# Peptides against a protein of PDB entry 2Q3Z: the designs that were tried, part 79

Target 1, 272 residues: chain A of PDB entry 2Q3Z
Amino acid sequence: YVLTQQGFIYQGSAKFIKNIPWNFGQFEDGILDICLILLDVNPKFLKNAGRDCSRRSSPVYVGRVVSGMVNCNDDQGVLLGRWDNNYGDGVSPMSWIGSVDILRRWKNHGCQRVKYGQCWVFAAVACTVLRCLGIPTRVVTNYNSAHDQNSNLLIEYFRNEFGEIQGDKSEMIWNFHCWVESWMTRPDLQPGYEGWQALDPTPQEKSEGTYCCGPVPVRAIKEGDLSTKYDAPFVFAEVNADVVDWIQQDDGSVHKSINRSLIVGLKISTKS
Target 2, 254 residues: chain A of PDB entry 2Q3Z as posed
Amino acid sequence: YVLTQQGFIYQGSAKFIKNIPWNFGQFQDGILDICLILLDVNPKFLKNAGRDCSRRSSPVYVGRVGSGMVNCNDDQGVLLGRWDNNYGDGVSPMSWIGSVDILRRWKNHGCQRVKYGQCWVFAAVACTVLRCLGIPTRVVTNYNSAHDSNLLIEYFRNSEMIWNFHCWVESWMTRPDLQPGYEGWQALDPTPQEKSEGTYCCGPVPVRAIKEGDLSTKYDAPFVFAEVNADVVDWIQKSINRSLIVGLKISTKS

## One batch from the design tools (peptide; made by RFdiffusion4, then SolubleMPNN)

Design b2_p15_4_s4 (from b2_p15_4, 6 letters changed)
Fold by OpenDDE base, seed 2:
Structure b2_p15_4_s4 (fold): chain B 272 residues (1-272), chain A 15 residues (1-15)
Amino acid sequence: as target 1 above (272 residues)
Amino acid sequence: GASLQLPVGAPGSDE
């Protein structure tokens, strides 16, 4: 989880699982220096360098910083996400074969955001950075992954009387979503939450004002302890959300229906 | 090749 530079990332769908090879390249020349630059341009460092540096010994702190800095939202982060299939002014997310080129491009262009990434690209870059910083990390893929936007642990669809989805889909289920799990102790939590921690660098929801997610103990998610920092409800919903259809009738009445056909969550953790 | 991240049920979401 630290020494391996080559691996696979799972993609596709729950019904059609696929994988791609990925070069994490955490030990390639200059990558450590780039990771250090990433830390030195983070908002917390710019605000108070001494405080930021004093906390870099904490993998909890560093993990959260990296989660925020892998995306370019709110800061000089690495990647700009795009999901509308318009990649002509950049690089298609599907074109990347490793983290090294992305990180080098980011650094070489004055820490300008690299276009473009999707979930696995964000996760893979985060994995590289965390491994480079000595934190055991793996990429995780979750099929039928929910994006809960209102923290109610539900994916809600509004439908007409014919069952057709109405309006813009604010909440959604991805065919797959990737994030990372990092191994660390959690001295900031009650005993028993050491081990794998979920971190999600894809900019989905803000956490404490920044597009970042985690670290949250995988154990807490498994046990349903939603009070555990950071972002337990969001990560829990990614793998466990229920789907609700609100069916609107012509008379203005609304019928609530539990959608049992859409099953959220099928998580696969990589071995390397 | 790599697969795009897509909403479930969208065209290409199973590719």
Scores: peptide ipSAE 0.473, ipTM 0.918, DockQ to the pose 0.578
Fold by OpenDDE base, seed 3:
Structure b2_p15_4_s4 (fold): chain B 272 residues (1-272), chain A 15 residues (1-15)
Amino acid sequence: as target 1 above (272 residues)
Amino acid sequence: GASLQLPVGAPGSDE
């Protein structure tokens, strides 16, 4: 989880699981230095360097910073996400074979955002950074992964009387989504939440004003403890959300229908 | 052969 530089990332769909090789490269020359630069350009450091540095001994704190800094949203972070298949002005997310080139590009261009990433790219870069910083980390893939935008633990589709989806599909289910799990103690929580912590560097929802997610104990998610910081409801929904169809009739009436055909969540964790 | 992250139900999402 720290020493392995090469691994696999699971992709595809629940029905057709695939994997790609990935070079995390956490021990390659200059990568640790780039990870330290990442910390030194984070908003918390810029606001109060002394306070930020004093907290870097906490993997909880560092994990949260890294989850925010791997994406370029709201800061000088590493990657810009794109999902519309228009990658001509950058690098296709599918072209990356490792984290090293991404991190080097970011640093060499003055910490300018790298175009482009999708979930596994974000997760893989976060994994590299966290491993560089001595935090045991693995990439996790969740198939049929929900993105809950209104914190109600539901994926809601609005449909007309013909079953056609209306409005902007703000809430959605991904065929797959990747994030990371990091091993750490949680002295900031009640006893029993040490172990794997979920962190999601893909910019999906803001947490405390920043596109970051976690750390949240995997145990808390499994047990349904949604009060556990950070972002337990969001991560819980990624793997456990129910799908609801709101069907509007011509008379203005609305019917709630549980969509049982869309089963959210099939999580696969890597062993290395 | 990396796979794109796609919405469920979109073309290619189950490939």
Scores: peptide ipSAE 0.507, ipTM 0.933, DockQ to the pose 0.596
Fold by OpenDDE base, seed 4:
Structure b2_p15_4_s4 (fold): chain B 272 residues (1-272), chain A 15 residues (1-15)
Amino acid sequence: as target 1 above (272 residues)
Amino acid sequence: GASLQLPVGAPGSDE
């Protein structure tokens, strides 16, 4: 989880699981230096360098910083996400084969955001950075991954009588989503929450005003302890949200679909 | 190759 530089990332769908090879490259030349630059341009460092540096011994703190800095939202972070299949002014997310080129591009262009990433790219870069910083980390793929935008632990679809999705289509389930799990102690929590912590660098929701997510104990998610910091409800929803599929009839009546059964979440943790 | 992250049921998704 620290030493392996080559690995696989799971993709596709729950029914058609795929994987791609990925070069994490955490020990390649200059990568550690780039990771340190990432820390030195984070908003917390810019606000108070001494305080930021004093906290870098905490994997909880560093993990949260990295989660925020891997995306370029709110800061000089690494990657710009894009999901509209229009990548002509950058690199298609599907073109990346490793984290090294991304990190080098970011640094070499004055910490300008790299175009473009999707979930596995964010996760993979975060994995590289965290490993560079000595934090055992693995990429996780979750199939039928919910994106709960209103913190109700529900994903609601509205359809017409023809089954066509209506409304703003804000709430959604990804075919797959990737994030990372990092091994760390949690001295900031009650005993028993040491171990794997979920961190999500894909800019999905703001946490305390920044597009970041976690760390949250995997144990807390498993046990349904949504009070644990950070972002337990959101991460819980990714793997456990309930799906409600509504059908609206011509007369305006609404009823739940009985024909659709979608189970949120099928999590796969990588070995390397 | 890599697959795009897509909404479930969206065009190009496996579901």
Scores: peptide ipSAE 0.335, ipTM 0.788, DockQ to the pose 0.560
Fold by OpenDDE base, seed 5:
Structure b2_p15_4_s4 (fold): chain B 272 residues (1-272), chain A 15 residues (1-15)
Amino acid sequence: as target 1 above (272 residues)
Amino acid sequence: GASLQLPVGAPGSDE
């Protein structure tokens, strides 16, 4: 989880699982230096360098910083996400074959955001950075991954009497989503939450004002301990949200249906 | 090749 530089990232759908080879390249020349630059341009460092540096011995702190800095939202982060299939002014997310080129481009262009990434690109870069910093990390793929925007653990669809979805509702389920899990102790939590921690660098929701997510113990998610920092409800919803269809009739009547045909969550953890 | 991240049910979401 630290030493492996080559691996696979799972993609596709729950019905048609695919994988791509990926070069994480955490030991390639200059990559460690770039990871250190990433830390040195983070908002917490810019605000108080001494305090930030004093906390870099904590994988919890570093993991949270990295999850925020892999995306360019709110900071001088690495990647700009795009999902509209219009990549003419950059690089298609599907064109990347490794993290090294992305990190080098970011650094070489004065820490300007690299265009473009989607979930697996964010996850892969985060994995590279965390491994480079000595934190055991793996990429995780979750099929039928929910994006809960209001922290109610539901994905709600509003439909008319014809079954047509009304409006571009922000809540959705991705065919797949990728994030990372990092191995660390959690001295900031009660005993027993050491081990794999979920971190999500894809900019989906703000956590404490920044587009970052985690770390949250995988155990807490498994056991349903949603009070556990950080962002347990959001990560829980990614893998366990219930889908609710609201059907509004012309007469104003509303029916609630729990759709069991679409099951949220099928998580695959990589071994490399 | 790599697959795009797409909403469930969207065209190409199984590719």
Scores: peptide ipSAE 0.460, ipTM 0.913, DockQ to the pose 0.587

Design b2_p15_5_s1 (from b2_p15_5, 10 letters changed)
Fold by OpenDDE base, seed 1:
Structure b2_p15_5_s1 (fold): chain B 272 residues (1-272), chain A 15 residues (1-15)
Amino acid sequence: as target 1 above (272 residues)
Amino acid sequence: RKIYYDNGLKKLVLT
């Protein structure tokens, strides 16, 4: 998980799984230096360099910093996300074939945000950076991935009597979503939470005021321990949110659909 | 609030 420079990222849907080749390139020339620059321009370093540097021995701390810095929200991060299919002033997220070009562009343009990324691009860049920093990391794809925006562990949507969805979707389920899992100990938690930790660099929700997510023990998610830092409820919801399909009748009454057709979550981890 | 669109690769499941 540290030594492999080329791999695959899983995409598509639960029914039709696809993959693309990806060059992580963590050992290519200059990439480690770029990763160090990423750390040196993070908001915590700019605020207090000594404190930031003293904490860089912690993969928990570094993982959280990287999660925030891979996206350009709130800082001089690497990638700008865009999902509206208007990529003419940059590079389409679908055109990237590796992390190296992205990181080099970022550095060579004075740490200006690279246009554009989506979830697998964010995850792949984070994977490269974390591997460079000696943290075993893999990209994870979750099919039927929920985005819970109100922290209730539910994805709620309303339909009329004809089955038509009503209003704008505030909460959503993606055909797939990508993030990373990193192997680390968790001395900041109770025993037993060492191992794979989920980190999500896609700017979806703020955590402690910054668009970052994790690390959270995969075990905690599996066992439903939502009190575990960081961001356990959000990550749990990505994989396990309950979907509530409300049917609104003409009289204004609202009823739960008796047919639950959508199941959230099918996680696939990369094997190499 | 971010708006997400279907680009043919990444899409919303809820329709």
Scores: peptide ipSAE 0.232, ipTM 0.832, DockQ to the pose 0.046; fails the geometry check
Fold by OpenDDE base, seed 4:
Structure b2_p15_5_s1 (fold): chain B 272 residues (1-272), chain A 15 residues (1-15)
Amino acid sequence: as target 1 above (272 residues)
Amino acid sequence: RKIYYDNGLKKLVLT
């Protein structure tokens, strides 16, 4: 989880699992230095360098910082996310084959955001950074991954009588989503939550005002303990949200669809 | 709220 530089990232769908090779390259020349730069440009460092540095011994702290800094939202982070299939002014997220080029581009351009990333790219870069910083980390793919936008643990679709999805506000289930899990102790929590912690660097929702997510104990998610920091409800929803498919009739009545059963969450973790 | 699109690789599951 720290030593492996080559791996695979799982993609596709639950029924048709695919993978791509990925060069994490955490030990390649200059990568550690770039990771340190990443820490040195984070908002917490800029606010209080001494305090930030003093906390870098905490993988919880570092993990959360990295989660936020891998995306360029709210800070000088590494990657700009884009999902509209318009990548002409940058690099298509699908074109990346490793983290090294991304990180080098980021640094070489004065810590300017790299265009573009999506979930697996964010996750992979985060994995590289965390591994580089000595935190055992793996990329995780979750198929039928929910994006809960209103913290109700539900994914709700509204359809008309013809089955057409209504509105742009529907919550999302992705065919797949990627994030990372990092191994760490959680002295900031009650005993028993050491181990794998989920971190999501994809800028999906804000956590405490910043586009970051986690760390949250995988155990907490499995046990349904949503009180644990950080972002347990969101991560829980990614893997366990209930799907409600509403049919809206012309009369304004709303009925639950019986015919659509979508199982949210099929998480697979890499062995390295 | 962020809007995501189907790019052919990552897509919304509607069924």
Scores: peptide ipSAE 0.238, ipTM 0.839, DockQ to the pose 0.048; fails the geometry check
Fold by OpenDDE base, seed 5:
Formats: C-alpha cells, sequence, structure tokens
Structure b2_p15_5_s1 (fold): chain B 272 residues (1-272), chain A 15 residues (1-15)
C-alpha cells in the first residue's frame, strides 16, 4: 500500500468490469518535493503556516488537506475536472497512464491546474500523494455510485406521466466512481474506528466550505454511524443511497414507481 | 435504465 508504485484501477460497469494499468510513482525523483509544495500552497498553510505544519503529523489532517488540494476547486489544486468530451485545450482524462506526469506538469507550470481529470484520475493522484507522505492508501472503485446533492440519503427522480425526467434536477448515479481509502488511527473519534478511512478528492460536494471529502471510517459507513467525521452521510449515500422514482401526474399527484431495478453500490478495493 | 455517456463515465437514470 505504501511501497507499490504500479497497479490497476478498476473501471467499466458492474456487469462489465474493466481495469487500466496505472503508475503511481510515489518514490520517483522529485515527487516528494512536489507533494511538499502541494502542502505549502494549501489555504490552511497560507493562512497560518505554523499551525498547518504543526498538524502535519496527523494523517487525519493531512488526508483532508490532500483531498481538497488534488482538485483545483477553491485553491491552487492539481486537477481540473471535465466530463463533456471537449478536451482539445488540454489532455483527455482517458489518456493518462500515471500520476507522475500530472504532478510534474502541475509543478512545472507554477502550480497551475492540469487539464483534465475525472474520478479515477483524482483518486490516483491522491493515492500517489498520500503514499508519498507515508500514509497507506489504495484506490477504490464503486459501481453504481450515487451522488447525493442534498444530504437526504436519497437519489430521487421525477418523471411525468410519459416517463420523461422533469428538468435537470435529477441526482446522478455514476456507472463507476473512484476514491481512496487510507489506513490511519482516529484519536479524534471513539475507540474502534481505526483502519481504512474513505477520502474522495473528486469535487462533488463541499465539506465545511471546501470541495473535499473525508476522512471517514469505512467501519462507520458499514455500520451506518452517520455522525462520524468527516462527511459520513455523503460517503454513505455513495454506496448505499436509496433510489426513489417518482411519477408526477397532471393533477400534481406524485406516485412511487415500483420498477426499482437499480441498486446503488458495489465496492471493489485494490489488493495493494 | 437510461444511460448517458460522457466519454469515460456513464450516468444512470431510472426510466
Amino acid sequence: as target 1 above (272 residues)
Amino acid sequence: RKIYYDNGLKKLVLT
């Protein structure tokens, strides 16, 4: 989890699982220096360097900082996300084969955001950075992954009587989504939550005003303890959200559709 | 299932 520099990232769908090779390269020349730059340009360091540095001994703190800094939302982060198949002014997310080139490009261009990333690219870069900083980390793929936008643990679709989805208000379910799990103790929580912690660097929702997610104990998610810091409801919804399909009639009445064939969540963790 | 494809990711929508 720390020493392995090459691996695979799972993609595709639950029915047709695919993988791509990925070079994490956490120990390649200059990568540690880039990771330190990443820490030194984070908003918390810029606000109070002494306080930020004093907290870098905590993998909980560092994990949360890295989750925020891998995306360029709100800060001088590494990657800009794009999903509209218009990548002509950058690099297609599908063309990346490793984290090293991305990190080097970011640093060499004055910490300007690299174009472009999607979930597995964000996750892979986060994995590289965390491993480089000595935190055991693996990439995780979740199939049929929900994106809960209103923190109600539901994915709701509204349809008219003809079965057409009403507006752009439908919450999203990805065929697959990637994030990372990092091994750490949680002295900030009650006993028993040590172990794998979920972190999601893809900019989906804000946590305490910043596009970051976690760390949250995998155990807390499994047991349904949604009070656990950080972002337990959001991560729980990614893997366990209930899908509700509503049919709205012309009279304004709303009925639940019985045809619920979609099941949210099928998580696969890497071996190393 | 209605699926929207965005060149690497697919969005799943209940139909």
Scores: peptide ipSAE 0.123, ipTM 0.788, DockQ to the pose 0.055
Fold by OpenDDE base, seed 2:
Structure b2_p15_5_s1 (fold): chain B 272 residues (1-272), chain A 15 residues (1-15)
Amino acid sequence: as target 1 above (272 residues)
Amino acid sequence: RKIYYDNGLKKLVLT
């Protein structure tokens, strides 16, 4: 996980799993220096350099910083996300074949955000940075991945009597979503939560005011311990949200329907 | 603001 520089990222759907080759390149020339720059431009460093530096020995702290800095939301982060298929003023997220070019572009343009990323790009860059910093990390793909926006652990759809989805579709399920898992101890938690920790650098929801997510023990998610920092409810919902379809009839009656054909969460880790 | 779209690779799964 630390030493491998080439790998695969899984994409597609649960029924049709695909993969792309990816060059993580964590040990290529200059990449470590770029990762250090990333740490030195993070909001916590800018606020209090001494405090930030004193905490860099903690993979928990560093993981959370990296999760926030891989996206450019709220800081001088690496990537700008875009999902509308309009990439003419940058690079299509689908065009990237590795993390190295992205990181080099970011640095070479004065830490200006790189256009553009999506989940696997965010995850892959985070994986590169974390590996470069000596944290064992892998990219994870979750099929039928839920995005819970209202923190109720439900994905709710409203339909009319004809089955047409009503409203702005605030709740979301993606065919796939990618994030990273990093191996670390959790001295800040009760014993037993060491091991793989989920971190999500895709700017989906704010955590403590910043677009970041995790680290949260994979064990806590598996066991349903939603009190575990950081962001356990959100990550839990990504992999195990309940889907509720509400059917609204013309008479104003609302009926609950559960789509049993769609199961949230099928997780595949990077094979290295 | 709707920030996510179906771009042919990453798709919103409608139940």
Scores: peptide ipSAE 0.192, ipTM 0.833, DockQ to the pose 0.047; fails the geometry check

Design b2_p15_5_s2 (from b2_p15_5, 10 letters changed)
Fold by OpenDDE base, seed 4:
Structure b2_p15_5_s2 (fold): chain B 272 residues (1-272), chain A 15 residues (1-15)
Amino acid sequence: as target 1 above (272 residues)
Amino acid sequence: RIIYYDNGLKKLELR
C-alpha cells in the first residue's frame, strides 16, 4: 500500500470487469517534491502557511487537502476533469498509464492543471500523492456507483409519461467509479473509526465549499453512521443508494414507478 | 453542477 509502485485499476462494469495497469511511481525521482509543492499551493497554505504546515502531521488533514488538490476545481490542483469525450486540446483520460507523467506535467507547467482526468486518473494520482506522503493508500473501484447530488441517499430517475428518462432531472449511477482508501487513525472521531478511510478526489460534489471528499471511515459507511465526517452521506450513497423511479405527468404530478431493482455498489479494493 | 457524459468507457447507467 505504500511500497508498490505498479498496480492495476479496475474498470468496466460489474458483469464485465476490466483492469488497466498503472504506474503509481511514488518513489520515482522528483515525485515526492511535487507532492510537497502540491501541499504548498493548497488554499489553506496560501491563507495561513503556518497553520497548514502545523497540520500536515495529520493524515486526516492531509488526506482532505489531497482530495481537493488532485482536482483543479477551486484551486491550483493537478487535474482538470472532462467527461464529454472532447480531449483534443489535452490528453485523453484513457491515455494515461501512470501518475508520474501527470504530476511532472503539472509541476513543469507551473502547477497548471493537466488536461484531462476522470475518476480513475484522479484516484490514481491521489493514491500516488498519499503514498508519497507516507499514507497507506489503495485505489478502490465501485461498480454501479451512485452519484447522489442532493444528499438524500437516493438516486432518483425522473421519467415522463412515456417512460423516457429525463436526464437533466435525474441523478446518475456510474458503471464504475474510482476513489481511494487510506489507512489512518481518526483522533477527530470517536474511538473505533481507525482504519481504512475513503477519499474521493474526483470533483463530484462540494464538501464544505470545496470539491473534495473524505476522509470518512469505511467502518462508518458499513455501519451506516452518516454523521461521521467527512461526507459520509455522499460516500454511503455511492455504495448503497436506493434507486427511485418517478413518473412525471404533464400536470407536474409525480408518482413512483415500478422498475427493476438495481444493486448500487460493488466495491473492489486492491491489494497494492 | 458538473455534467458527465458517456465517453464509451465510463458511462451513466440509466434504468
Scores: peptide ipSAE 0.095, ipTM 0.811, DockQ to the pose 0.047; fails the geometry check
Fold by OpenDDE base, seed 2:
Structure b2_p15_5_s2 (fold): chain B 272 residues (1-272), chain A 15 residues (1-15)
Amino acid sequence: as target 1 above (272 residues)
Amino acid sequence: RIIYYDNGLKKLELR
């Protein structure tokens, strides 16, 4: 996981799984230096350099920093996300073939955000950075991945009595979503949560005021321990959220219509 | 409203 520089990222849909080759390139020239720059421009370093540096020996701390810095939300992070197919003023997320070019562009342009990324790009760059920093990391793809916006572990939409969708409430399900898993001990948690930790660098929800996610033990997610830091409920929802269709009648009564058995949670991890 | 994203290609709104 640390030594592998070439790999595949799984994409597509649950019905039509695809993969793309990806150059992680964590050992290419200058990449380590760029990763160190990434750490040195993070908000925690800027706030208190000594404190930040003292914590860089912790994969938990570093993982959380990296998850926040791979996206440019709230900081001088690497990638700007865009999903509207308007990429003319940058590079289409679909055009990237590796992390190295992205990181070099970021650094060479004075840590200016690179346009553009989507989930697999965010995940792949995070994977490169974490591997470069000596943390065993792999990209993970989840099909039919939910974005829970209200932390209720449900994807809810409301219909009127005529079946028309009501309100501006929108919840999102990705055909696929990518994040990373990193291997680390969790001395900050109870025993047994060492191993793979989920980290999500795609800016979806704020965690402690920053667009970052994790690390959270994969075991905790599997066992449904939502009390485990960081961001267990969010990650759990990504893989296990139920879709609830509500029918609101004129009298204000709300009824559940159909639990659409969306097969949420088909997970594929890279082997290297 | 449930929105499905096809990663930069299409948004599907489920009605």
Scores: peptide ipSAE 0.024, ipTM 0.668, DockQ to the pose 0.057; fails the geometry check
Fold by OpenDDE base, seed 3:
Structure b2_p15_5_s2 (fold): chain B 272 residues (1-272), chain A 15 residues (1-15)
Amino acid sequence: as target 1 above (272 residues)
Amino acid sequence: RIIYYDNGLKKLELR
């Protein structure tokens, strides 16, 4: 998980799984230096360099910093996300073939955000950075991945009696979503939560005021322990949210629609 | 009707 520089990222849908080759390139020239720059421009370092540096021995701390810094939200992070198919002023997320070019562009342009990324790009760059820093990391793909916006473990949407979706902010399910899992001990938690930790660098929801997610023990998610830091409810919802379809009637009544069961979550981890 | 967002820019609406 640390030594492999080339791999595959799984995409597509649960029924039609696809993959793309990806060059993580964690040992290519200058990449480690760029990862160190990433740490040195993070908001916590800028606020208190001594405190930040003293905490870099913790993979929990570093993982959380990297999750936040891979996206450019709230900081001088690496990638700007875009999903509207308007990529003319940058690089299409679908055109990237590796993390190295992205990181080099970021550094060479004075740590300006690189346009553009989507989930697998964010995950892949995070994987590269974490591997560079000596943290065993893999990219994972979750099919039918829920984006819970209010941390209630539900994907809710409202429709009128005609079946038209109401409201501007409908929660969504991705055909697939990518994040990373990193191997680390969790001395900050109860015993037994060492091992794979989920981290999500795609800017979906804020955690403690910053677009970052995790680390959260994969074991905690599997066991439904939502009390574990960080962001257990959000990550749990990604892999196992309930979908609620609300029908609003003209009389103001709201009813749950009896629709077919939707299955959220089918996680595939990489072998290398 | 659930809307699935495709990271490949294909939006699917399930009725």
Scores: peptide ipSAE 0.026, ipTM 0.702, DockQ to the pose 0.056; fails the geometry check
Fold by OpenDDE base, seed 1:
Order: sequence, then structure tokens, then C-alpha cells
Structure b2_p15_5_s2 (fold): chain B 272 residues (1-272), chain A 15 residues (1-15)
Amino acid sequence: as target 1 above (272 residues)
Amino acid sequence: RIIYYDNGLKKLELR
């Protein structure tokens, strides 16, 4: 997981799984230097360089920094996300074939955000950076991936008597979503949570005031331990959120739909 | 009725 430079990223839908080739290129010339620049421009370094550097021996700390710095939200991060199909002033997220070009563009333009990314692009760049820094990392794809926006572990949809969805109150489910898992020990947690840790660099929700996510033990998610730092409830919801379909009557009463249940989540880990 | 987003570009409605 550290040595492989070329691989595949899974996309599509649960019914129609697709993949694209991706060049992670963590050992290409200059890429390690760019990863170090990424660390040196992070907000924590700018605030207190000595403290930041002293913590870089922790893959937990570094993983969290990288998850925040791969997106340009709140900092001088690498990628700007966009999902509205208007990419004329940049590069379409669908056109990228590797992390190397993205990282080089970022560095060569004075650490200005690269336009544009979506989930697999964020995940792939994070994977490259983490591998460069010696952290075993893989890209993960989750089909029917929930985005819990109100921290209640539910995906809720409201419909009127005519069957029309109230879009302003509806939460989102991705056909697929990508993030990364990194292998590390967790000395900051109780024993047994070493191993794969989920990190999500796609800017979806803020964690401690920054668009970042994780690391959280995959084991904690599997066992439903939502008290585990970092961001266990959010990651849990991505793979296990309950879907509730509400019907609002004309009298204002709200009832659960009796005939629908949807299963959220089908996670695939990459082998290369 | 559940709305899925296809790479954030398309809305897929599943019932």
C-alpha cells in the first residue's frame, strides 16, 4: 500500500460498478517535497511551527492535517470541489488521471487551489500524500453513501401528499463516495483500535471548525462505537445511516412511510 | 422516493 504507484479507483453504482486507472505517483520526482510543503503551509504550522513539527511523528495527527489540507476549504489546501458541471474556468474532475499533475499544479502556482475536484480526486490525492509520508493508505469506495447533515444518523426525506420531496429538508445520498483508509496505531484510544483508520478529505462537514474527517478506526464503525475520535458518527452514517421517508399530511401531521426501507452502504476497499 | 446524486451531477430518484 505504500509502494504501489498505479492502481484503480472504483466508481459507478452498486448495480454497475466501474473503475478508472489512477497514477498515485508517490515516488515520482518532487512529489515528496510537495507533500512537505503541504505540511508547512497548514494552519497549525503557521500558528505554531514548533508544536506542529513535534506532532508530525504521529500518523493520527498527520492524517488529520492531510484530510484538511487536501481540500482548500479554510486553508491553502490543494483542491477546490465543484459538483454543478460548470468547469470552464478549470479542469473537469472527470479528466484527472493521477495525483501527480494535481500536486505539481498546486505547488507551481504558489499553493493556489486547483480547480476542480470531487470525492475520488480528493481521496486519490490524500492517498498519494499519505503514502509519501510513509503511511500505508488505500482508496475506499462506498456505494449508496449517505451524507448526514444534521448529525442524527438518519437520512430523512419529507414528502407532501402529492409525493413531492421537500428538497430543502432532504439529505443527500451519493451513488458512490470515496475516502481513504490508513493503517496506524491509536495510542490515543483504548487497546484494539489499531489498524485501518478512515479519513475523508472531501469537504462535507466541519470537524472542530475545519473541513476534515478522521482518523476513526474502521473497527469502531463496525462495532458502532460512536464515541471514538475522530468523527465516528459522521463516518458511521456514511455507511450505516437509516433512511426515513416522511409523509406530511395537509393537517400538518407527519407519518413514516410504511413500505420503504433502503440499505445504505456497500464498501469496497482497493487491493492495489 | 429517495434522491441519489450521481457524482453530484445527476439526481437519481429511487422508489
Scores: peptide ipSAE 0.030, ipTM 0.708, DockQ to the pose 0.059

